Peptides against a protein of PDB entry 2N1D. Designs and how they scored, part 30

Target 1, 169 residues: chain A of PDB entry 2N1D
Amino acid sequence: EVKVKIPEELKPWLVDDWDLITRQKQLFYLPAKKNVDSILEDYANYKKSRGNTDNKEYAVNEVVAGIKEYFNVMLGTQLLYKFERPQYAEILADHPDAPMSQVYGAPHLLRLFVRIGAMLAYTPLDEKSLALLLNYLHDFLKYLAKNSATLFSASDYEVAPPEYHRKAV

## One batch from the design tools (peptide; aimed at target 1 K11 L80)

Design b1_p20_7_s3 (made by RFdiffusion4, then SolubleMPNN; from b1_p20_7, 7 letters changed)
Fold by OpenDDE base, seed 2:
Structure b1_p20_7_s3 (fold): chain B 169 residues (1-169), chain A 20 residues (1-20)
Amino acid sequence: as target 1 above (169 residues)
Amino acid sequence: EEEEMEKKIEEILASLGEAA
C-alpha cells in the first residue's frame, strides 16, 4: 500500500471539515475565494523562487499538473460527503465544463490526499518515480501546513438553508 | 488522543465518496 502521510498539523482540520459538513450541516462557500488552481500556482511559484534549475521547475510543473488532474477526476466521486451532493449537482448544472479545480478550494484539495494513496497503489509507476512523486506530495502537504492559517478557515463555511436540508442527507 | 484522531480519519475515509 502507498501511504501518503498527512502532516499532524492538518489532521485536526480534516476532522473540523468533516464535522462542519456532516454534523453541523454547513457547506463550503462556492466558488472558492481561493481555488485549487490558485493554490497550486502559488505553490509552483514558491518552489520556483527557491529552486534555480530547469529540472526542478519541470518536476514542480509535472507535480502540479498531476495533482490538478487527480483532483478534477476524483472530486465528484471520491471527495464529497453525502451532504455536499446537492451543491455539487448545482455546480455541474451551472458550469458543466468547468474544472472543479477552479471551483473548489483548500479543504477539498486536502481531502484528495486522504484518498490518493490508495489510487497510487494501482498506478503503474516504477519504484523510483513513485518515491519522487511521494516526496513532492509530502512537500506540497508541508506547504499547505505552512499556509494553513490562510487556506483553512471555518468562516469559509455557512449553514445550509432549510430548503437545502430537505434535499440533502 | 492520537488514536481518537486516527479513528476519526477512518470515519472520514468511510464517509467520503458516498452517493446521495
Scores: peptide ipSAE 0.438, ipTM 0.899, DockQ to the pose 0.737
OpenDDE base, seeds 1, 3, 4, 5: peptide ipSAE 0.412, 0.419, 0.430, 0.399; ipTM 0.891, 0.895, 0.898, 0.890

Design b1_p20_7_s4 (made by RFdiffusion4, then SolubleMPNN; from b1_p20_7, 9 letters changed)
Fold by OpenDDE base, seed 4:
Structure b1_p20_7_s4 (fold): chain B 169 residues (1-169), chain A 20 residues (1-20)
Amino acid sequence: as target 1 above (169 residues)
Amino acid sequence: SEAEMEARIEEILAELGSAA
């Protein structure tokens, strides 16, 4: 099993996100004001600005591309709570060809890292490649933790209207 | 507590990906 450790700073947010959606019946505002693409771009730029070598920049770009791909593949099937399914259906109808990384934001991106470990377990990676990937994933998570005040906020959620509740059950 | 947090994370894992 491949375990991706979630920073302690972000674990409370995962719980809050869960609570907002499942218990308080709220929805994350979509399309996100700051989508996954933007977050990944900011991370890449952040890493590049810190004086990394060309090799590290290449690695960062590959990691960003990988995270984006995993997110886009997994969002609809693995990263949504039941209550969010009608919203997702609406997004698909309104944005049929748009990658979900352009629609969803930080909370859903964070959910990816709760699930990605299991996915990586089925990915044939050598020990060195896996270690490198895990290091970058943890590095990215630390970046999210560092910017958590701006990326994660309950104010980005809103109470779902009554008609939505009927669709969600 | 840490144990409570981990238990909640496990619950999150269980609920993510559920269909309507």
Scores: peptide ipSAE 0.382, ipTM 0.890, DockQ to the pose 0.747
OpenDDE base, seeds 1, 2, 3, 5: peptide ipSAE 0.367, 0.369, 0.350, 0.336; ipTM 0.886, 0.888, 0.883, 0.878

Design b1_p20_8 (made by RFdiffusion4)
Pose (drawn by RFdiffusion4):
Structure b1_p20_8 (pose): chain A 169 residues (1-169), chain P 20 residues (1-20)
Amino acid sequence: as target 1 above (169 residues)
Amino acid sequence: TEAEEELEEAMEEIEEELEE
């Protein structure tokens, strides 16, 4: 199976997010302003601002769109805990206009890369095509971890009260 | 679901790697 090193800079964050959901019994039931699509656009324009190009412009643009669609096909199914089901229906009902790539903010973005390596093990392309994919994915994760201090806000996870657990049982 | 279990297991595996 494909071995992909998830950024060790973000591993503490991954464990932190998991720790908050499972151990700390905290849930993320609110729309974050710092959202996945905004970070995607930020990274997409970042590569352009350093070196204004046409050939790499659409390359970064569509790869970012790829992450967007990849995230959309996994967010509510593959990137979600069973304990997040109540908050999912809640946020989806309260804010039916807002995309999930926005309301769940940056903490849920890292989950995509954790699961996508597994699913791409069942769809094995050659090393070269996969290398270009992982190249840009790791490049994004490098930038993601670089600005992660003002990027991720796991502190918005609030402990789910017993009355709220009634929606999980 | 199997997907939720796999996500949890992946986080536990990352935690084990971090503790090493």

Design b1_p20_8_s1 (made by RFdiffusion4, then SolubleMPNN; from b1_p20_8, 6 letters changed)
Fold by OpenDDE base, seed 5:
Parts: C-alpha cells; sequence; structure tokens
Structure b1_p20_8_s1 (fold): chain B 169 residues (1-169), chain A 20 residues (1-20)
C-alpha cells in the first residue's frame, strides 16, 4: 500500500467530520459554499504566487487536475458514509452530469486522501513518478492544514430532517 | 500515546464506514 500521510492538524477534523455525520446525524450543506474546484484553484494560484518556474507551474496544474479526477471518480463509491447516500442520490438526480468536485467541499476532499493511497497502489506509476506525485499530494495537504480554519467548520453541517432519516436506513 | 492509539482506531472505523 502507498502511504499518504495526513497532517496531524487535519486528523482531528476527520474525526469531527465522522462524528457529525454518523453520530450527530448531520449532513454537509450542498452545494458547498466552497467546492473542491475552488479549493484546487486557490491552491494552484497560491503556488503560482510563490514565484515558481514555468515547469513547476505546469506540474502543479497537472497535480490539481489529477486530484480533481480522483475525487470525481471516487466520491460516490469510496468517500461517503452510509448516512450520506440518500443525499448523494438526490444530488445525482438533480445534477446527473455535474462533476462532484463542483458540488462537494473540503471535508469530502480530505476524505480522498484517506483512501487515495490504496488507489495509487494499483496505478502503473514508476517509482520516480510516484514519489513526485506523493510529494505534491503532501504539499497540497499542508496547504489544507494551513487554511483549515477557513475550510473546515462544523457550521457547514446541519441536522438532517426527519424525512431524511427514514430514507437513510 | 493513548491519544494516538485512539485516533488510529477511529481512523480505522472511518475507513470502514467509507466502504459502505
Amino acid sequence: as target 1 above (169 residues)
Amino acid sequence: SEAEEELAELHEEIEEELKK
């Protein structure tokens, strides 16, 4: 398995996110006020503002594109708790062709990095390419940690209505 | 530490819940 290290600053949030949904029966408000696309765009712009070379800028764009693709592929099957399934079904019904990176936000994006390691283990990447990718993924996670106060908040969740509970069995 | 062990257990639970 490919190990992706989650920053210590973000591990407590994963627990809070889990608790909000599974124990408190809350849902992340959708569509997200700041979706995954926006977060990735901000990261890319942040990297560009740091005086990177043209080659580094290109690499960042590729990494952003990759993260977005992984998220969109994995969200529905790998990144949702059981309680969130009815909400996801509603999103799909309303927006069947919309990428989930335009709907979901930071909490679900962070969940990607809990799972992405296992996914990368099955990718045909050579050792050098994998190491480079991992470096960028860790760099992005550090960015999330740096901006965690604005990206992760329990106020972005709300108690699911009684009607939802009946669906979430 | 005990806190780290508890977090590891919770992360395992999180991973299992995501499989559902």
Scores: peptide ipSAE 0.036, ipTM 0.685, DockQ to the pose 0.068
OpenDDE base, seeds 1, 2, 3, 4: peptide ipSAE 0.035, 0.035, 0.035, 0.032; ipTM 0.662, 0.684, 0.647, 0.673; seed 1 fails the geometry check

Design b1_p20_8_s2 (made by RFdiffusion4, then SolubleMPNN; from b1_p20_8, 9 letters changed)
Fold by OpenDDE base, seed 2:
Order: sequence, then structure tokens, then C-alpha cells
Structure b1_p20_8_s2 (fold): chain B 169 residues (1-169), chain A 20 residues (1-20)
Amino acid sequence: as target 1 above (169 residues)
Amino acid sequence: SAAEEELAALHEKIREELEK
């Protein structure tokens, strides 16, 4: 198994996110005020501002593109709690051609890193490439932790209406 | 610690509950 270590600062948020959705029956407000695309763009710009070489810039862009692709592929099938499925169905119906990275935000992006390790275990990458990828993923997670105060907030969730509860069996 | 173990258990539960 490929292990992606989540920073200790973000682990409590995963629990809070789970609690908000599954126990408190709340939903993350969509579309996100700051979507995954924006978060990844900010990260890329952050890395560029730190004096990276052209080659390093290229690598960051590739990692950003990869994270975005994985997120868009995995969101609907691996990153949602049961309670969130009706909301996702509504999003698909209203915006069938929109990538989910333009709709969802930081909490769902963080969930990606709970599942991505298992997927990477079956990806045909050489040892060096995998190590490099893991380093960038961990670097990105550290970035999320550093900016967690602005990226993760319970105020981005709201209590689902009674009508929604009837849909979410 | 007990707190760390509890958190680890919760994380495993989260992984299992995602897209059940």
C-alpha cells in the first residue's frame, strides 16, 4: 500500500467534516466559494513565488494537473458520503459538463488524499517517479495545513432541509 | 496515546464510510 501521510493539523478537520455531514446532517455549500481549481492555482503560484527553476515549475504544474484529474475522476465514486449523493446528483443534472474541481472545495479535496494512496498502489509508476509524486503530494498537504484557517470552516456547511432528508436514504 | 489511537480509528471509519 502506498501511504499518503495527512498532516496532524488536518486530521481533526476530517473528523469534523465527517461529523458535519453524517451526524449533523449538514451539506457543504455548492458551488464552493473557493473551488479546487482555485486552491490548486494558488498552490502553483505559491511554489513559483519561492524561486523555483523552470524545471521545478513544470513539475508543479504536472502535479497540479494530476491532482485535478484524480479529483475529477474520483469525486463522484469515492469521495462522497451517502448523505451527499442527492446533492451530487443535483449538481450533475444542473451542470453536466462542469468538472467537479470547479464545483467542490477544500473539504472534498482533502478527502481525496484519504483514498488516493490505494489508487496509486495500482498505478504503474517506477519507484523514483512514485517517490517524487509522493513528495509533491505531501508538500501540497503541508500547504493546505498552512492555509487551513482560510480553507476549512464549518460555516461553509448548512443544515439540510427536511425535503433533502427524504431523498437521502 | 489513547487520543491518537481513537483518532486513527475514526480515520479508518471515515475511509470505510466514503461512498458506501
Scores: peptide ipSAE 0.195, ipTM 0.771, DockQ to the pose 0.067
OpenDDE base, seeds 1, 3, 4, 5: peptide ipSAE 0.186, 0.124, 0.103, 0.185; ipTM 0.767, 0.749, 0.733, 0.763; seeds 3, 4 fail the geometry check

Design b1_p20_8_s3 (made by RFdiffusion4, then SolubleMPNN; from b1_p20_8, 9 letters changed)
Fold by OpenDDE base, seed 1:
Structure b1_p20_8_s3 (fold): chain B 169 residues (1-169), chain A 20 residues (1-20)
Amino acid sequence: as target 1 above (169 residues)
Amino acid sequence: SEASKELEELHKEIEKELKK
C-alpha cells in the first residue's frame, strides 16, 4: 500500500472534523464558500509564482487535475460519514451535473488524503513516477497546512435541523 | 509519544467510519 503522510499540523483537524459531524451532529455548510476547485487553483497559482520552468508548471497542473479527478470520483462513495449521506443526496438533486469539487470544500478535500493511498496502489505508475506524484501530494498538503487558518474552521459547520436528524438515522 | 499513538488510533477509526 502507498502511504500518504498527513502533516502533523492537519491531523488534529481531521479529528475535529470527525467530531463535528459524527458526535456533534453538524454539517459542513454547502455549497462551500471556498470550494475544492478554488483551493486547487490557488495552489497552482502559488506554485507558478515561485516556479521558473515550463516543465515544473506542467507538473503542477497535472497534479491539480489529478487531485480534482480523484476527489470527484471518491467523494460520494469514500469521503462521507453516514450522517452526511442525506445531505449528499440533496446536493445531487439540486446540482445533478455539477462536479463535487465545485460544491465541497477544504475539510472533505483533506479527507481524500486519508483514502487516496489505497487508490494510488492500483495506478499504472512506475516507481519513479509514483515517487514524483507523492512528492507533489505532500507538497500540496504542506500548502494546506500553511494556509490552515483560512481553510479550516468550525464556523463553516452548522447544526443539522430536526428534520435532517429524522432521515439520518 | 503517547499523544502521537492516540492520534494515530483516532485516524484509523476515522478511516473506518468513512463511507466505503
Scores: peptide ipSAE 0.292, ipTM 0.832, DockQ to the pose 0.066
OpenDDE base, seeds 2, 3, 4, 5: peptide ipSAE 0.038, 0.049, 0.073, 0.077; ipTM 0.651, 0.695, 0.727, 0.711; seeds 4, 5 fail the geometry check

Design b1_p20_8_s4 (made by RFdiffusion4, then SolubleMPNN; from b1_p20_8, 9 letters changed)
Fold by OpenDDE base, seed 4:
Structure b1_p20_8_s4 (fold): chain B 169 residues (1-169), chain A 20 residues (1-20)
Amino acid sequence: as target 1 above (169 residues)
Amino acid sequence: SKAAEELAELHERIREELEK
């Protein structure tokens, strides 16, 4: 298995996110005020503003595209708690053609990095390429940590309504 | 530390509770 290290600053948030959903029975407000697409765009622009070469810019774009693709593939099947499944079903019904990166936000994006390691283990990348990818992923995670105050907040969650509880596990 | 161990255990539970 490929190990993706979550910054220590973000580890407590994963716990808070888990608690908000599974124990407090809250839901992340959707569509996200700041969706995954926007977060990735901000990251890419941030990296580009740092004076990167053309090759580095291309690499950042590829990493962003990769993260987005992984997120969109994995969100529904890998990144949701059971309590969130009815919400996801509603999102699919309301936004059938929208990628989930346009709907979900930072908390769910962070969950991706909890699971992505196992997926990367099956990626046909050589050792050098994988190491490079991991470096970019860790760099992105550092970016999330740096901007955690604006990206992660319990105020983005809300208590699920009674009707939701009736259809949720 | 105990706090670190508790967090690690919580992380494992989180991974287990995420949809497979």
Scores: peptide ipSAE 0.107, ipTM 0.694, DockQ to the pose 0.067
OpenDDE base, seeds 1, 2, 3, 5: peptide ipSAE 0.031, 0.029, 0.033, 0.085; ipTM 0.655, 0.642, 0.672, 0.675; seed 3 fails the geometry check

## One batch from the design tools (peptide; aimed at target 1 P12 V15)

Design b1_p21_1 (made by RFdiffusion4)
Pose (drawn by RFdiffusion4):
Structure b1_p21_1 (pose): chain A 169 residues (1-169), chain P 21 residues (1-21)
Amino acid sequence: as target 1 above (169 residues)
Amino acid sequence: EEEEELIEAVKETLEKLKELL
């Protein structure tokens, strides 16, 4: 199976997010302003601002769109805990206009890369095509971890009260 | 040329992934 190193800079954050959901019994039931699509656009424009190009412009642009669709096909199914089901239906009902790539903010973005390596093990392309994919994915994760101090806000996870657990049972 | 190949590969992998799902 494909061995992909998830940024060890973000590993404490991955465990932190998991710790908050499972151990701390905290849930993310609110729309975050710092959202996945905004970070995707920020990275997309970042590559352009350093070096204004046409050939790499659409490359970064569509790869970013690829992450967007990749995230959309996994967010509510593959990137979600069973304890997040209540908050999912809640946020979806309260804010039916807002995309999930926005409301769940940056902490839910890292989960995509965790699961996408597993699913891409069942769909094995050659090393070269996968290398270009992982190249840009790791490049994004490098930038992601670089600005992660002002990027992730796991502190918005609030402990789910017993009355709220009634929606999980 | 390389960037075009990359975009094609990304689209193919997305399609295959959607089919798998």

Design b1_p21_1_s1 (made by RFdiffusion4, then SolubleMPNN; from b1_p21_1, 8 letters changed)
Fold by OpenDDE base, seed 2:
Structure b1_p21_1_s1 (fold): chain B 169 residues (1-169), chain A 21 residues (1-21)
Amino acid sequence: as target 1 above (169 residues)
Amino acid sequence: SEYKELIETWRKTLELLKELL
């Protein structure tokens, strides 16, 4: 199995995220104040500002594009808790052509990295290619950890109304 | 180059991902 290591700083957040949704019956406010597209853009700009002007700069752009694509493909079927499904359905109905990376934010993006390893395990990648990809994924996760104070907050969630509970049963 | 290798890697993984899901 391909293991994507989640920074220790972010592991507690995954638990909190799960608790907010599943136990406390809250929902992440959508559309996100800071969506996945914006987070990825900030990361790319951050990397570029550090002086990389060669192929590594272009590689960062491709990492961003790849993460975005993975997120958009996996969000609906792989990254949502059961309680979030009615919310997702509403989003799709209202914005059928909008990529979910423009709607969802950091918590759901982080969930991607919990699942992506299993998906990569099915891909016939050589060790060198896999290592390269993992290095960039880990670098991005490190960035998320560094900026966790601004990206992850329970205040971005709200208690679902009673009418929502009826939909979620 | 690292750039080209990364592009190819993403392509392969994404194609397979879409087949799996």
Scores: peptide ipSAE 0.194, ipTM 0.801, DockQ to the pose 0.645
OpenDDE base, seeds 1, 3, 4, 5: peptide ipSAE 0.175, 0.134, 0.184, 0.180; ipTM 0.791, 0.726, 0.795, 0.791

Design b1_p21_1_s2 (made by RFdiffusion4, then SolubleMPNN; from b1_p21_1, 9 letters changed)
Fold by OpenDDE base, seed 3:
Structure b1_p21_1_s2 (fold): chain B 169 residues (1-169), chain A 21 residues (1-21)
Amino acid sequence: as target 1 above (169 residues)
Amino acid sequence: KEYEELIKTWRKLLEKLKKLL
């Protein structure tokens, strides 16, 4: 198993996220006020502003692109709680061609990193490649933790309306 | 199927990173 360490600062949020949706029957407001695309862009710009070399800048861009694509592939089938399925279906119906990275935000992005380790375990990666990836993933997670006050808020959730409950699992 | 695609995507990312760093 590949261990992707979630910063301690973000672990309570994962619990809150789960509780808000699964127990309190709330939904993250979509489209997100700050979507995954914007978060990744901000990260890339942040890294760029640190005076990185061209190679490091290119690497960051690739990491961003990879996370984005990974998120878009994984969101619908791997990152949603059962209660969120009807919402996702509505999003797909209304915006069939929109990448989910333009719709969802930080909470769902963070969920990706909970699952990423298991996925990497099934990939035949050499030790060096794995270490490199993990370093960047952890760097990004550190960025999320640094900006957690603005990225993660229970106020971004709302109680699902009664009509939603009727079609929810 | 999407799972396999995810792995492929991530693998490509790693290869790119190796070339850049």
Scores: peptide ipSAE 0.147, ipTM 0.736, DockQ to the pose 0.087
OpenDDE base, seeds 1, 2, 4, 5: peptide ipSAE 0.074, 0.088, 0.100, 0.138; ipTM 0.672, 0.696, 0.721, 0.758

Design b1_p21_1_s3 (made by RFdiffusion4, then SolubleMPNN; from b1_p21_1, 7 letters changed)
Fold by OpenDDE base, seed 2:
Structure b1_p21_1_s3 (fold): chain B 169 residues (1-169), chain A 21 residues (1-21)
Amino acid sequence: as target 1 above (169 residues)
Amino acid sequence: KEYEELIKAWRELLERLKELL
């Protein structure tokens, strides 16, 4: 199994996120005030401001593109809790062609990295390629941890209305 | 070189994901 290390600063948030949705029956406000696309853009700009070479800049762009694509593939089928399914269905009905990276935000993006390790285990990557990918994934997670105060907040969730509960049972 | 290797890695991962999902 390939292990993707989640920063210690973000581990408690994963628990809080789960608790807000599953136990407290809250929903993340959609569309996100800061969506996955914007988070990735900010990360790319942050990396570019560090004076990286052209090759490293292109590599960052590929990391951003890869994470975005991975998120869009995984969100609907792998990253949602059962209670969030009706909300997702509503989003699809209203915006059938919109990528989910434009709708969802940091909490759901973080969930992606909980799953990626298992997926990488089934991917035939050579040791060098795997190490390189993991390094960039960890670098991105470090960025999320650094900006956790602005990216993760319980105030971005709200109690689901009674009408929603009827759909979720 | 690093850029090229990263592209290959992502391509392989995404291809595998599409097959598994």
Scores: peptide ipSAE 0.164, ipTM 0.778, DockQ to the pose 0.616
OpenDDE base, seeds 1, 3, 4, 5: peptide ipSAE 0.144, 0.109, 0.140, 0.154; ipTM 0.762, 0.721, 0.759, 0.768

Design b1_p21_1_s4 (made by RFdiffusion4, then SolubleMPNN; from b1_p21_1, 7 letters changed)
Fold by OpenDDE base, seed 4:
Structure b1_p21_1_s4 (fold): chain B 169 residues (1-169), chain A 21 residues (1-21)
Amino acid sequence: as target 1 above (169 residues)
Amino acid sequence: SEYEELIQTWKELLEKLKKLL
């Protein structure tokens, strides 16, 4: 088992996110005010501003690209609660070629890291490589935690209209 | 370097993930 540790500061948000969607029947406002692409770009710029070597900068760019790709692949099949499925279908219908990293935001991005550990377990990796990858993922998660006040807010959710509830049945 | 190895591993992981989904 590969464990991706979620920062303690962000664990309550995962619960709140789940509650907003599943119990309160709210939806994250789409398109996100700050989408995944923007978050990843900010992270990359943050890392570059820290005086990284050329190799480190290159690595950061590729890690960001990797996270983006993971998100885009997994969002529709792995990261959505049942209540969010009609919303996702509408997004696909309206924007069939748009990557979901341009539509969704921080809450859904955080959900990725809840699932990614299991995905890593399916891939044989040597201990050193796995540790290094995990360190990078944890570094990004730390960044999310440091910026949680601006990235995660219940105000980014809205009560689903009655018409939506009919679709969700 | 360790970073080059990381990138290679990351890319390989992505490819494998796509096959699993």
Scores: peptide ipSAE 0.205, ipTM 0.775, DockQ to the pose 0.672
OpenDDE base, seeds 1, 2, 3, 5: peptide ipSAE 0.165, 0.148, 0.122, 0.125; ipTM 0.744, 0.735, 0.719, 0.718; seed 2 fails the geometry check

Design b1_p21_2 (made by RFdiffusion4)
Pose (drawn by RFdiffusion4):
Structure b1_p21_2 (pose): chain A 169 residues (1-169), chain P 21 residues (1-21)
Amino acid sequence: as target 1 above (169 residues)
Amino acid sequence: AEEEFDETMEEIAEEYEEEEE
């Protein structure tokens, strides 16, 4: 199976997010302003601002769109805990206009890369095409971890009260 | 799929704890 190193800079964050959901019994039931699509656009424009190009412009642009669609096909199914089901239906009902790539903010973005490596093991392309994919994915994760101090806000996870657990049982 | 995700995150946590030791 494909071995992909998830940024060790973000591993503490991955464990932190997991620790909050499972151990800390905290849930993310609110729309974050610092959302995945905004970070995607920020990274997409970042590559352009350093070196204004046409050939790489659409490359970054569509790869970012790829992450967007990849995130959309996994967010509510593959990138979600069973304990997040109540908050999912809650946020979806309260804010039916807002996309999930926005309301769940940056903490849920890292989950995509954790699961996509596994699913791409069942769809094995050659090393070269996969290398270009992982190249840009790792490049994004490099930038992601670089600005992660003002990027991720796991502190918004609030402990789910017993009355709220009634929606999980 | 949610159980597999949780198991994957647990494995990452275990690997991270070993690295910290």

Design b1_p21_2_s1 (made by RFdiffusion4, then SolubleMPNN; from b1_p21_2, 10 letters changed)
Fold by OpenDDE base, seed 4:
Structure b1_p21_2_s1 (fold): chain B 169 residues (1-169), chain A 21 residues (1-21)
Amino acid sequence: as target 1 above (169 residues)
Amino acid sequence: SSEELEKMMEEIKEEYEKEKA
């Protein structure tokens, strides 16, 4: 089993996100004002500005690409609560070819790291490579924590209308 | 799955509440 440690600073937000959706029956506003693609781009630029070597910069780009790919693959099947399924279906109907990293934002991206460990457990990586990847994922999570005030806000959610409740099981 | 995600969040919530106490 692969464990991705979530920074303590972000755990309260995960709980709030969960509560907003599952208990308060709210939805994250889509398309996101700041989507996953932009967050990852900002992170990459942040890392580049820190004076990284060419090799480290390349590694960051690969990590960003990997996170994006995992997010796009996992969003629809692994990162949504039941209440969000009708919203997702609407997004697919309206934008069938759009990568979800261009639609969803920080809260759903953070959920990826709750679930990604199980996927990594079956990834054909040696121990050293896995450790390195986990270090990069942790570094990214620390970046999210550092910028949590701008990335995570309850104001990005809205109360689902009555007609939505009829669609949601 | 949604069910698994919800389960994991229950665990995180429980852990968070324990740490906060």
Scores: peptide ipSAE 0.351, ipTM 0.871, DockQ to the pose 0.878
OpenDDE base, seeds 1, 2, 3, 5: peptide ipSAE 0.342, 0.333, 0.329, 0.335; ipTM 0.868, 0.866, 0.864, 0.868

Design b1_p21_2_s2 (made by RFdiffusion4, then SolubleMPNN; from b1_p21_2, 9 letters changed)
Fold by OpenDDE base, seed 2:
Structure b1_p21_2_s2 (fold): chain B 169 residues (1-169), chain A 21 residues (1-21)
Amino acid sequence: as target 1 above (169 residues)
Amino acid sequence: SSEELEKMMEEIAKEYEKELE
């Protein structure tokens, strides 16, 4: 198993997100005000503005593309709580061809990094490539931590209506 | 799965609570 370390500053957000949905029966507002695509774009632009070489820019773009792909593949099957399943079904019905990276936001993106380690264990990467990838993933998580005040907020959640509870577990 | 994710978050929550103590 590959271990992806979550910054200590972001662990409270994981817990709050879990609590808001599973215990307080709230839902993250969808579509997100700031979706995963925009977060990744901002990160890429941030890295470019730091004066990186062309080769480094290429690497950042590849990492961003990889994160997006993993998110889109894993969201529906790996990154949702049971209470969120009816909401996801509604999103699929309304936007069948839209990638989930255009719908969901920072909280669900952060959940990816809780689960991605196990998936990376099945990726045929050599030791050097894996180390480089992990460094970029950690760098991205640090970026999320630096911008946590704007990316994570309980105000992005709302109490699910009574009719939703009839559909949800 | 959702069950696996919830179990993982419960574990993270427990560890976080311990860190605050």
Scores: peptide ipSAE 0.408, ipTM 0.871, DockQ to the pose 0.890
OpenDDE base, seeds 1, 3, 4, 5: peptide ipSAE 0.373, 0.359, 0.379, 0.371; ipTM 0.859, 0.852, 0.863, 0.859

Design b1_p21_2_s3 (made by RFdiffusion4, then SolubleMPNN; from b1_p21_2, 10 letters changed)
Fold by OpenDDE base, seed 4:
Structure b1_p21_2_s3 (fold): chain B 169 residues (1-169), chain A 21 residues (1-21)
Amino acid sequence: as target 1 above (169 residues)
Amino acid sequence: SSDELAAMMEEIAKEYEEELK
């Protein structure tokens, strides 16, 4: 089993996010004010500004691309709670060709790392490549933790309207 | 799945609550 360690600082947010959606019946406001694409771009730029070599820059770009791809593939089927399904359906109807990385934001991106480990276990990566990937994933998570105050906020959620509750039944 | 995700979050929540004790 491939285990992706979530920083302790971010675990409370995962719980809060889960609670906001499943218990308090709130929804993350979409489209996100800061979407996954933007977050990943900021991370890449952050890494590049730290004096990375060309090879390191290439690696960062590959990791960013990989995270984006995994997010876009997994969001609809793996990263949503039941209560969020109607919202997702509306997003698909309104923006059928838009990648979800342009719609969703940090909370859903963080959920990816709770689930990505199981998928990585079945990837045809050698031990060294897998270790390198995991290191970058952990590095990215540390970046999220460092910027958690700006990326994760309950103010980005809102109480679902009554008509939504009818759809969610 | 959503059920699996929820279960994982519940586990994280449980562990976190235990750490706060």
Scores: peptide ipSAE 0.318, ipTM 0.839, DockQ to the pose 0.861
OpenDDE base, seeds 1, 2, 3, 5: peptide ipSAE 0.033, 0.306, 0.308, 0.315; ipTM 0.643, 0.835, 0.835, 0.840

